# Peptides against a protein of PDB entry 2FGR: the designs that were tried, part 74

Target 1, 331 residues: chain A of PDB entry 2FGR
Amino acid sequence: SSVTLFGIVDTNVAYVNKDAAGDSRYGLGTSGASTSRLGLRGTEDLGGGLKAGFWLEGEIFGDDGNASGFNFKRRSTVSLSGNFGEVRLGRDLVPTSQKLTSYDLFSATGIGPFMGFRNWAAGQGADDNGIRANNLISYYTPNFGGFNAGFGYAFDEKQTIGTADSVGRYIGGYVAYDNGPLSASLGLAQQKTAVGGLATDRDEITLGASYNFGVAKLSGLLQQTKFKRDIGGDIKTNSYMLGASAPVGGVGEVKLQYALYDQKAIDSKAHQITLGYVHNLSKRTALYGNLAFLKNKDASTLGLQAKGVYAGGVQAGESQTGVQVGIRHAF

## One batch from the design tools (peptide; aimed at target 1 F6)

Design b2_p28_5_s2 (made by RFdiffusion4, then SolubleMPNN; from b2_p28_5, 17 letters changed)
Fold by OpenDDE base, seed 1:
Structure b2_p28_5_s2 (fold): chain B 331 residues (1-331), chain A 28 residues (1-28)
Amino acid sequence: as target 1 above (331 residues)
Amino acid sequence: SFEEGLKQIQEKLDELVAKGGPFTEWSP
């Protein structure tokens, strides 16, 4: 058996030109290029091609030294794997987010990521962003001829919020084709939650694709998130993303990503465009810079996620500019 | 009425969604 300690410390200086009051915010932020993390993982060969595994991973907040505590909320799984694939028990990325966030060129962190995996409806469930789930059982197939899939179910354990009695139940999965330069995936998920104390279904459909041309990579996402309420209209968001990345001089990577968030319930759109650069000083250490522009229209109040500095909204119809410059170190 | 109460809740929810309420934060 082996146990591996691993992690990333990613800390930046961040600036946003507007908060909810219209004031600028700046300071030391975290997780601008990769989510800062500390983890333990290991495997045991059980013979016959069967392996046991564990994975424990928590987020690191380098700006305050994890003042709110440390936990394994990123992942806390035990697994069996073999020729049949992998079964996981415990809190993890749900299969849909695990696969479909892989098309985000900003690695689902900082001011540049695709923000479609979001709680669009003030859902009262802890994981109403559709990223992770408690009490999760997941299964991942092997890759066979490019085809692969993942499925998951999370138990609600009769968690109640208001009149909702199945909060936290998740069912979902993806099918994918990953072969050479091409990746394409379709994900479907439903999560039970509450909005205003009333039972609500969070339905999600996501299509992702990428192609690596060697000199550049293109990636795209199409997503619909729908909070289906028994009373009142559905809260629907259509999210679109298109990104490109290219290696620079063998030691760097430039990224450009655009996203559109069409928030149907408020008939309002937000546009995000981000330019990023990563410079590898080594295999483990990088410098990076991100520049993001977020334009809200009408009633949209979205803010860039400058974690550790400002991740809140802005005034309706306001635009926000964000900058991050930081160091990422992996160990 | 009960219906008026539900309407008020709906309006508050719509306001919370529109304002990017505390539960609308994106977290990776």
Scores: peptide ipSAE 0.007, ipTM 0.266, DockQ to the pose 0.018
OpenDDE base, seeds 2, 3, 4, 5: peptide ipSAE 0.005, 0.000, 0.000, 0.005; ipTM 0.334, 0.326, 0.288, 0.322

Design b2_p28_5_s3 (made by RFdiffusion4, then SolubleMPNN; from b2_p28_5, 18 letters changed)
Fold by OpenDDE base, seed 2:
Structure b2_p28_5_s3 (fold): chain B 331 residues (1-331), chain A 28 residues (1-28)
Amino acid sequence: as target 1 above (331 residues)
Amino acid sequence: DFEKLLQQIQKTLEELRAKGGPFTPWTP
């Protein structure tokens, strides 16, 4: 058996020009280019092409030294893998988020990422952003001629909130084609939750695609998230993303990403544009900078996710500018 | 429509399972 200790420490100076009160926020933040993490993983060869695996990964908060504690909420899985693919047991990325966030050029981190994987409805479930689940069983196929897929089911374990039962139940999966420069995927998921103590289904459909032209990469996402409520009507958001990245001078990468969040329940749109640059000082250490602009229209109150500084909303119809400058180190 | 699509994905997974090969999922 082999055991690998691994991690990332990513810490930044961050600024946002507006919070919910209209005031600026600034300070030391975390996870601007990659989520800071500490992990353990390993595999055991069981013979006959079968392997056992484990993966334990927790988030690191370099700004406060994990003052809220350390846990393995990023991933805590045991697995079996072989020619049949991989089965995972434990908390992890749900298959839909694991695949479809790969099209986000900002890797679902910092102020620049696609924010479609969100709790749009004040859902009362622990993971109503559609990113991870507790009590998850996942299966991932091998890649065959570019085709691959993933499926997951999370048990609700009779969790109730108000009158809602089955809270935390997830079912979802994706189909994908990954071959050479092309990647394309369709993801579908349903999660049971509660809104206002009432049973609510969070339905999600996501399309993603990317193409690597060598000189640049293009990536896109199309998503619909719908919280289906018995009372008060559905909360639907259509999210769109288009991004481009290019290598710079063999040691850098520039990224530009646009997203649109069409929040149907409030008839309001938000526009996000982010410019990012990463400068590799080594294979393990990088400097980075992100500049993001978020324009809310009408009743929209979205905020940029400057983790460790400010990740809340803004006043309705307000625009927010965010900056992050930081160091990422991998070990 | 959504449930039908999930069922179709499940069917596709079953078909792909028999084909074998390596897979290394991306993790953000």
Scores: peptide ipSAE 0.015, ipTM 0.322, DockQ to the pose 0.593
OpenDDE base, seeds 1, 3, 4, 5: peptide ipSAE 0.015, 0.007, 0.000, 0.006; ipTM 0.350, 0.386, 0.323, 0.326; seed 5 fails the geometry check

Design b2_p28_5_s4 (made by RFdiffusion4, then SolubleMPNN; from b2_p28_5, 16 letters changed)
Fold by OpenDDE base, seed 1:
Structure b2_p28_5_s4 (fold): chain B 331 residues (1-331), chain A 28 residues (1-28)
Amino acid sequence: as target 1 above (331 residues)
Amino acid sequence: DFEKGLKEIQEKLDELVAKGGPYTPWTP
């Protein structure tokens, strides 16, 4: 069996012009182009096309040296794979997020990503952003002429919060068509959680598509997240994304992405526009810059995710500008 | 009144949601 150590260290200088008090924040941030990570993985050939695998991955915070500790919360799986596809046991990306975040041109990190995979309702579950789950069993099909799918179930293990008795239960999956320049996917998920100590269902539907024109890629997402509450009505957010990327001079990539977050419970919208550039110094090292603008309307208080510097909200109806300039190194 | 208490909790939750809730940092 072989064990591979791998990782990414991504650290930046970041600036946002407003925090919740209206003050600027700046400093050293992390994960601006890719999430910084340290991982171990390996496979064992069991013969007959069957393989065992493991994957252990945690986030790295280069600004403080992981002062809050290190863990394998990004992924901690054992798997079997073969002609039937792959079965995974353990904490991982849920199938819906694993597939549908692939349409985010900002790799679901930094100040530019699609922020639709979010806890929109102050859900009390640890993974109410719909990204990962504990106690997860996942299955991924092979690709059959472009068609592929993934399914997952996470056990709640009778976790309770207040009167909610099934917190952390996830069921979801996607169907996709990935063929040549085209990718399209539909994801559906339900997660059991609590809001205010009351049982709440986090329902999610996401459509994604991308097309690679060779000279540029276009990508889009449509998402509805609904926290279904027995009391107080549903907390619904409709999120939209459209992005384009293009290679520059064989060593660079420019990205432009727009997102709209229509927060129905507060009848308020937020608009995000991000310009990004990545310059590859090598296959493993890149310089990057991101420029993002977030406009909140009405009661919206969303903030850009300048991890390590400021990831909180702003005052209602305020706009925020963010900048990141950094180094990404993969090993 | 239990319903009144639930309504007050709901109002507080709605205020928290309006205030952007505890940002679970979108950590992909």
Scores: peptide ipSAE 0.023, ipTM 0.302, DockQ to the pose 0.019
OpenDDE base, seeds 2, 3, 4, 5: peptide ipSAE 0.000, 0.007, 0.011, 0.006; ipTM 0.292, 0.307, 0.339, 0.290; seed 4 fails the geometry check

Design b2_p28_6_s1 (made by RFdiffusion4, then SolubleMPNN; its pose is not in this set)
Fold by OpenDDE base, seed 1:
Structure b2_p28_6_s1 (fold): chain B 331 residues (1-331), chain A 28 residues (1-28)
Amino acid sequence: as target 1 above (331 residues)
Amino acid sequence: MEKEREEEERERREREEEEEEFLEELLS
C-alpha cells in the first residue's frame, strides 16, 4: 500500500467595502485561489485490475491555525476502482457538484466563483448548498469515447427536523462528454431537507460546458435550484455563468467571469463580475489577485465570499466590491 | 542489473507523471 500526504496553503489579504452594516471589512483571509487543505490518500493494487483506495481531506485555515479544529469534511472515502470505474463510500462531493463545479474558472473558492451551489432557502440541512453529502455512495464510470457519468445516493438515516423526515437524503448524477478541448455535462439532483421545520425537496438541474481554444478557454453554467416546500410555495433561483481564461506570458493566467443570480422568490437579481490573475512563481507556488464586483438589485442581499474576513450578506439592493491578494502553495 | 535499473527508472518516471497529473488536478 502507498500513502501520500498532500495539501494547499492559500492565504491572502482581503478587503470588502461593505458588510451587513454598510461598513468595510479587511484582514487576512484563506482560500482565495484554491481551497486550503490537508489530505492523505493511498491505493492498494488488489490484482486483476482492481484497486482499493482511501482519501481523507480537511480544510486548512491558515489565518488562525484551524482554531475551530480540523476534520475530514472535504472528503473521507474508501473506494474500489478498476475497468468498471470507481465506487466510493463516505463523505465527498456529490457527483453533480464534483462535475459541474469543474466549469467554474475560480475553482469554487474565493470572491470570484460561481455561487449557484447555495442554500437559497434557509434550509436546515447541513449540506443544503448541494456540494457534499454525508453517508454517500458514489459511482463513476470510465470514459467511453468521451462519454462518462457519475451517480450518487446519500442515506438520510431517519434524520428528522421538525415534521420533516428523511433529511439529508440525496439522489443525483450527471452525464458528460469530455473529448479533447470540449467538455459538456448535464447534472440532476434532489436532496431532502427542511425549511422552518417543514419538509422541503431541493431540486437542482445544471448544464455546463467549456471549450479550450489553446489561446483561451471559455466556460459556462446554467442552473436552476428549486426548494419545493410543502407550505409557502417554491423558492426558485436561476443562476447563469460565463467565463473566459487565457495564459499570459507563459507564467500567468488571467480570468474573467460573470454570473447572474435570478432569485425568483424575492423577484430580485444579483450580478457578479470578477477579474482574477494568477502568477506562477513555480509549479507549486503562485501569487494571485482577485477583484470582484457584486451588484444586488431590489431585495437581494448576496455577499462575496471573502473566507476568513467576511462572507456574510449586505443590505438589500447594495453593491459590494472585494479584493484578495495572496500566496498559494501546494505540497 | 541493467533490466532492474531500467524498471526502476520506468517506475520513477511513472510516479513523477502521476504526481504531476495530481498536482494539475489539485490546482485546477
Scores: peptide ipSAE 0.481, ipTM 0.826, DockQ to the pose 0.889
OpenDDE base, seeds 2, 3, 4, 5: peptide ipSAE 0.463, 0.470, 0.473, 0.469; ipTM 0.818, 0.821, 0.823, 0.820

Design b2_p28_6_s3 (made by RFdiffusion4, then SolubleMPNN; its pose is not in this set)
Fold by OpenDDE base, seed 1:
Structure b2_p28_6_s3 (fold): chain B 331 residues (1-331), chain A 28 residues (1-28)
Amino acid sequence: as target 1 above (331 residues)
Amino acid sequence: EEEEKKEEEERKRKEEEEEEKFLDELLS
């Protein structure tokens, strides 16, 4: 058996030109290129092609030294793996987010990522963004000639909010084709939650695809999220993303990503465009810069996620510009 | 001795390849 300590420390100087009051915010932020984390993992060979594993991972906040504490909310799993694939028990990325966020060229963090995996409805569940779940059982297939799949179920454990029962129940999965330069996936999920103390189903469908041309990579996402409420009608968002990345000079990578968030419940759109650059000083250490522009229309109040500086909304119909410049180190 | 040394070198190579793959996954 082996135990490996691993992590990332990613810290940046960040700026956004508008907060909810219309004022600028700036300071030291975290996780601009990759989520800062500390993890422990290990495997035991049980023979016959069977392995046991564990994974414990928590987020690091380098700006304040984890003043709010440390936990393993990123992942806390025990697993069995072999020729049948992998079964995981414990808090983790839900299978849908694990697969479909892989098409985000900004690694689901900082000011540039696809923001479709969101709590669009003021859902009262802890994981109403559709990213992770407590009490999760997951299964991942091997790759069979490019075809692979993942499935998950999270127990609600009779959690209630207001009159809503079964809060935190997740069921979902994906099917994918991963072969050479091509990746394509379809994800489906339902999570039970509450909005205003009333039972609500968070339904999600996501399509993702990418193609690596060697000289550049293209990636795309199509998502629909619906918070189905018994009273007040559905809160629906259609999210779209298209991105491109290319290597620069053997040590750099440039990324450009556009996203559209069509928020049907408020008949309002938001447009996000992000330019990113990563400069590898080594395999483990990089400098990076991100420049993002978010244009809200009508009643839209979306904000860029400058973690550690400002991650709130803006005034309705306002535009926000964000910058991050930082260091990422992996160990 | 020579076989044990080759097996140890092959083990180290596999461990380095797994570490490299993990680092690539971590930074993705």
Scores: peptide ipSAE 0.488, ipTM 0.830, DockQ to the pose 0.872
OpenDDE base, seeds 2, 3, 4, 5: peptide ipSAE 0.467, 0.476, 0.480, 0.476; ipTM 0.812, 0.821, 0.822, 0.819

Design b2_p28_7 (made by RFdiffusion4)
Pose (drawn by RFdiffusion4):
Structure b2_p28_7 (pose): chain A 331 residues (1-331), chain P 28 residues (1-28)
Amino acid sequence: as target 1 above (331 residues)
Amino acid sequence: SYTPAAGEVDRNLTGDDFYDWLNNDDNM
């Protein structure tokens, strides 16, 4: 049995060459290499291989001292685990995002990550990026011979927006194979939401795979996200990502990631290339840099996610360059 | 082979393994 207080402070200077008005922005931002966080967790041995757990974790914004107030929105769970696997109750990453975001070499944070888990259709639900859910129950199997799976159901509790009376419902899961160097997963999910007050399903299918050669690791993601309005119409986006990472000189790591976002509703594509470097001063402390280039075509207005500096869009068809340099300290 | 649920494994991590996991594997 144990109890742990932990966290990460990851703060950076960041710059983007354009915002929605075409002006550059620079400043002090956060979470470029890992999401800054503070949390408490514990495991209690109940005997016979059965364990009870809790986990409370919230995001830290070091640039403004959590000016909007601290919360445990990253994870707030209680759980039982044993030889049967693990059941968790509470807000958390849904199983599809928890497993599939592991294929993103930029840890789903900063200006370099895969942007597939986003609210492509301006859905009105609290979590229309498909990342986390309120009112979540999840089951995670053990890993037998490499095979493992996860399932989750989040209750809508009759949250109503317009014609949608089940906003926030999540049903989803994944199957996967993980033997150490090789990992592959297929995730499928549906959320209930509304767009412009009209009931809409958010359907998501995601495939991810990686192989760690030791001298380098190759990783990739494919995803289709479809917001399908009940009365007809859909906003469909296909997202693709391939990346590689390698250790450099003991202590160092280089990462490169290419992504493409095909936004069918506006018949437009965006392409992104991101180079990253992590220099470890210790196991807990790293300096890092990220450089990204995002090219929008046609009506696409996607922007790089320089958290704490600028994470909005850009003018249609514009290219945007971004940089983050910072320190990550885990405790 | 058998490996417990990942969350259970993660909660029981200590020392360098905990910080390796936290910095590199605990995404989002």

Design b2_p28_7_s1 (made by RFdiffusion4, then SolubleMPNN; from b2_p28_7, 15 letters changed)
Fold by OpenDDE base, seed 5:
Structure b2_p28_7_s1 (fold): chain B 331 residues (1-331), chain A 28 residues (1-28)
Amino acid sequence: as target 1 above (331 residues)
Amino acid sequence: SFQPAPSLQAAELTGDAFYDYLMNEDHS
């Protein structure tokens, strides 16, 4: 068996020109290029092509030394894998987010990522952003001729909020084709949650695709999220993303990504555009910079996610500019 | 041959391959 300690420390200087009060925020932030983390992982060969595995991973906040504590909420899984694929038990990325976030050129991190995986409706569940789940069982197929799939189910364990009695239940999965330079996926998910103490279904459909031309990569996402409330009507958001990345000088990577969030319940759109650059000093250490612009229209109040500095919303219809410059180190 | 997706093989990755995974995948 093996046991490996691993991690990333990513810390940046960040600035956003507006918070909810219209004031600027700046300081030391975390996780601008990659999410800072500490993890333990290992595998055991059980023979016959069967392996056991474990993965324990928690987020690190370098700016405050994890003042709020440390946990394994990023991933805490035990698994069996083999020719049949992999079964995982424990908190993890749900299959839909695990696959479909891979098309985000900013990897769901920092001020530039696709923000479609979000709690759009003030859902009262802990994971109403559709990213992770507690009490999760996941299965991932092998890749066979490019085709692959993942499925997951999370138990609600009779968690109740108000009159909702199945909060935290997840069911979802994806089908994908990954072959050489091409990747394409379709994901479907439903989570049970509550809004205003009333049972609500968070339904999600996501399409993703990317193509690596060698000199550049193109990537795209199409997503619809619906919070289907028993009372009050649906809260629907359509999210779109298109991005490009290219290697620079053998040691760098430039990224440009645009996203549109069409928030139907408030009839308001937000536009996000981000330019990023990563400069590899080594295999494990990089410098990076991100520049993001978020334009809210009408009643939209979305904010850039400058983790550790400011990740809240802005005033309705306000635009926000964000900058991150930092160091990423993996060990 | 049947192969798991790269992200699913992360538990078995070592050295530079693992760092490539850390730098490019599972950032969320």
Scores: peptide ipSAE 0.368, ipTM 0.824, DockQ to the pose 0.742
OpenDDE base, seeds 1, 2, 3, 4: peptide ipSAE 0.354, 0.360, 0.357, 0.356; ipTM 0.835, 0.840, 0.831, 0.824; seed 4 fails the geometry check

Design b2_p28_7_s2 (made by RFdiffusion4, then SolubleMPNN; from b2_p28_7, 15 letters changed)
Fold by OpenDDE base, seed 1:
Structure b2_p28_7_s2 (fold): chain B 331 residues (1-331), chain A 28 residues (1-28)
Amino acid sequence: as target 1 above (331 residues)
Amino acid sequence: SFEPAEPLREAELTGDEFYDYLMNKDHS
């Protein structure tokens, strides 16, 4: 049996040149390279190849010392694992996001990540970004010569919003092939939610792939998110991402990632391009810098997620530039 | 063949292991 305390403190100085009023924002932000977190985890060997596990993880906001409190919303699971794989009970990343975000070279945080996993429709569910779920049961297979899969179901527990029932129900999973330099995955998910108090299904399909060429890694995502509504039509977004990363010397990494968000309901696109650099001072401490450009077209109002400084939108059709320079420390 | 489950998220490992994860997973 073991219990491990772990975490990351990632804090940065961040700048964005535009907020919703067109003004710049700057200050101390968090989670620019990796999400700051504090976690407890452990395992118990039950014999015969069976293990019990627990995982409790919450986000740390170093800029204000978690003034709004601390919780284990990142993950709060108990599990059994063995040759059959792993079954998890509790709030966690849903299997689709857990796998498909792995292709994001910016670790699903900061100003550079793929932002496709998003609440595109003002969904009223707590997790309408498709990233995590409450009341979740998950199952992950072992890896069979590269092939692996994950499945999840989250209970709605008869949660209602307006006339919508089954809010918070999730069903989804992925299949993947991970072998050597190649990774490829297909994820499918549906969440039940509400938009404007009316029942809405959030359907998601995501394809991801990456290949390590030794000197560089390429990664890509293709995603469609559709909030299916009876009234007003579907809110559909097609998101695309292509990224590359490469080691720089023995201690650095450079990343470049482009994403396109084709927001069909408003017939508007947003383009995101991010350059990142990480410099490892040690195995546990790194300096990093991110430079991101977000170009909104037409009615698009997307903003870069400079957590702790500004994560809101911009005026329709406006572009935004963001910078983060920070320290990441893992323990 | 059977292979054990791998970490599916960044920083599921402790401090020193995190670096190894990054070096091996981001570029593997």
Scores: peptide ipSAE 0.270, ipTM 0.750, DockQ to the pose 0.319
OpenDDE base, seeds 2, 3, 4, 5: peptide ipSAE 0.055, 0.035, 0.016, 0.039; ipTM 0.672, 0.641, 0.488, 0.650; seed 2 fails the geometry check

Design b2_p28_7_s3 (made by RFdiffusion4, then SolubleMPNN; from b2_p28_7, 15 letters changed)
Fold by OpenDDE base, seed 1:
Structure b2_p28_7_s3 (fold): chain B 331 residues (1-331), chain A 28 residues (1-28)
Amino acid sequence: as target 1 above (331 residues)
Amino acid sequence: SFEPAEPLRAAELTGDEFYDYLMNEDHS
């Protein structure tokens, strides 16, 4: 049996040129290259190839010292694993996000990541971004000939919002092919939620693929999210991402990623392009910089996610420029 | 035998390999 403490502290100086009032914001932000976290994990060999495991992980907000508290909302699982794969019980990334965010070259953090995994419809569920779920049971297969899969179900426990029942129920999974330089996946998920107090299904389909050419990696995502309301039209967003990364010598990595968010309900698009660089000072410590441009068209009000500085929207049709320069340290 | 998929493999990683995982994993 073993227990390991681990974590990341990632803090940056961040700037965005526009907030909702058209004013600039700047200051000390968090999680620009990796999400700052504190975790505990361990395994126990039960013999015969069977292992028990636990994983507890919470986010760290270095700019304010976790003034709002600390929890294990990132992951709080107990598991059994073996030749059959792994069964997990507890809050975690849902299988769809677990797999499909792996194609995001900015690792779903900072001002550059793919923002498709989002609450596009003012859903009233706590996890309507489709990233994590409470009361989750997950199963992950081994990799066999490149093929692998993950499945999950989250209990709603009869949670209600307004007239909506089954809030928080999740069902979803992915199938994937991971072999050498190639990765490709299809994810499907449905989450029960509420919009305006009315029952709504958050349906999600995501395709991802990447190929590592050695000198560079290409990655892409195609996603459709639909909030299907019992009353009213669907709120649909089609999100697209294409990115490239390349090692720079033996110490750095450069990343370039473009995303398009076609928000059908408001007939408006947003374009995001981000250039990032990570400079490894050691295996555990890096400097990084991100430069992002977000162009909103028409009624779109999306904002870059400069966590700790400004992560809100902008005025409709406005563009936003963001910069992060920071230090990431792992322990 | 079948090799573990990426979500499974992380639990077994230690040292530098684990750090590599942390730096490249989903950070949402």
Scores: peptide ipSAE 0.404, ipTM 0.879, DockQ to the pose 0.740
OpenDDE base, seeds 2, 3, 4, 5: peptide ipSAE 0.365, 0.376, 0.354, 0.393; ipTM 0.843, 0.863, 0.824, 0.873

Design b2_p28_7_s4 (made by RFdiffusion4, then SolubleMPNN; from b2_p28_7, 16 letters changed)
Fold by OpenDDE base, seed 5:
Structure b2_p28_7_s4 (fold): chain B 331 residues (1-331), chain A 28 residues (1-28)
Amino acid sequence: as target 1 above (331 residues)
Amino acid sequence: SFEPAPPLRAAELTGDEFYDYLMYEDHS
């Protein structure tokens, strides 16, 4: 068995013009273009086309040197793979997020990403954003003529919050078509959680598609999340995203992405638009800049995710502007 | 014919191809 060490250190100077008090925040932030991470991985050839694998990955916070510690909460899996595909055991991205976030041109990180994968209802579960799960079993098919799929189940292990006794249970999957310039997928998931100590189902449906025209790429997402509460009615959000990217001068990439979050429970919308640029200094090192604008309407209080600087909300109906300028280095 | 899906493909990548994945295809 081989062991490979890998990672990314992504650190930026970030600014947002408004926090929850209406004040600006600025400083050194993390993970503006890619999530900073340290990982270990390896595979063992078992013969006959069968392989064993492991993957351990944790987030790095360059601004404070991981003052709160280090863990493998990004991924901690053991797997078997072969002609049948791959089975994974352990904490990981759930299959729905693994596939459907691939249509986000900002890679689900920094101030510009699609923010639909979110805890919209003050869910009390640890992973109520629908991104990762503990106690997860996942299966990914091979790609056959473009068609592929992934499925997952996470055990709740009788975790209780209030009267909810199955918190953390996940079931979900996607079907996809990936062939040349075209990618399209449909994902469905349900996660058990609690809101106000009462059992709640987080239902999610997501449609994604992209097409690479060579000179530019177009990408889109349609998502509905619904927190189905036993008491108090459903909390539903419809999220939409459309983005475009293009290479610049052989060493750069420009990105533009728009997202709309229609928050039905509060009858309020938020609009997000982000312009990004990445300049590759080498295969492993890049400079980048992001400029994001978030417009909240009515009771909406969404904030941009300037990790390490400010990732909280703003006052209802307020707009927020964010900037990140940073260095990304992979090793 | 069958080929690995992206998650499986990533596990097999090494060198520059793996770095390309980390920078341009990996998310969250």
Scores: peptide ipSAE 0.463, ipTM 0.851, DockQ to the pose 0.785
OpenDDE base, seeds 1, 2, 3, 4: peptide ipSAE 0.459, 0.417, 0.388, 0.430; ipTM 0.849, 0.872, 0.823, 0.840

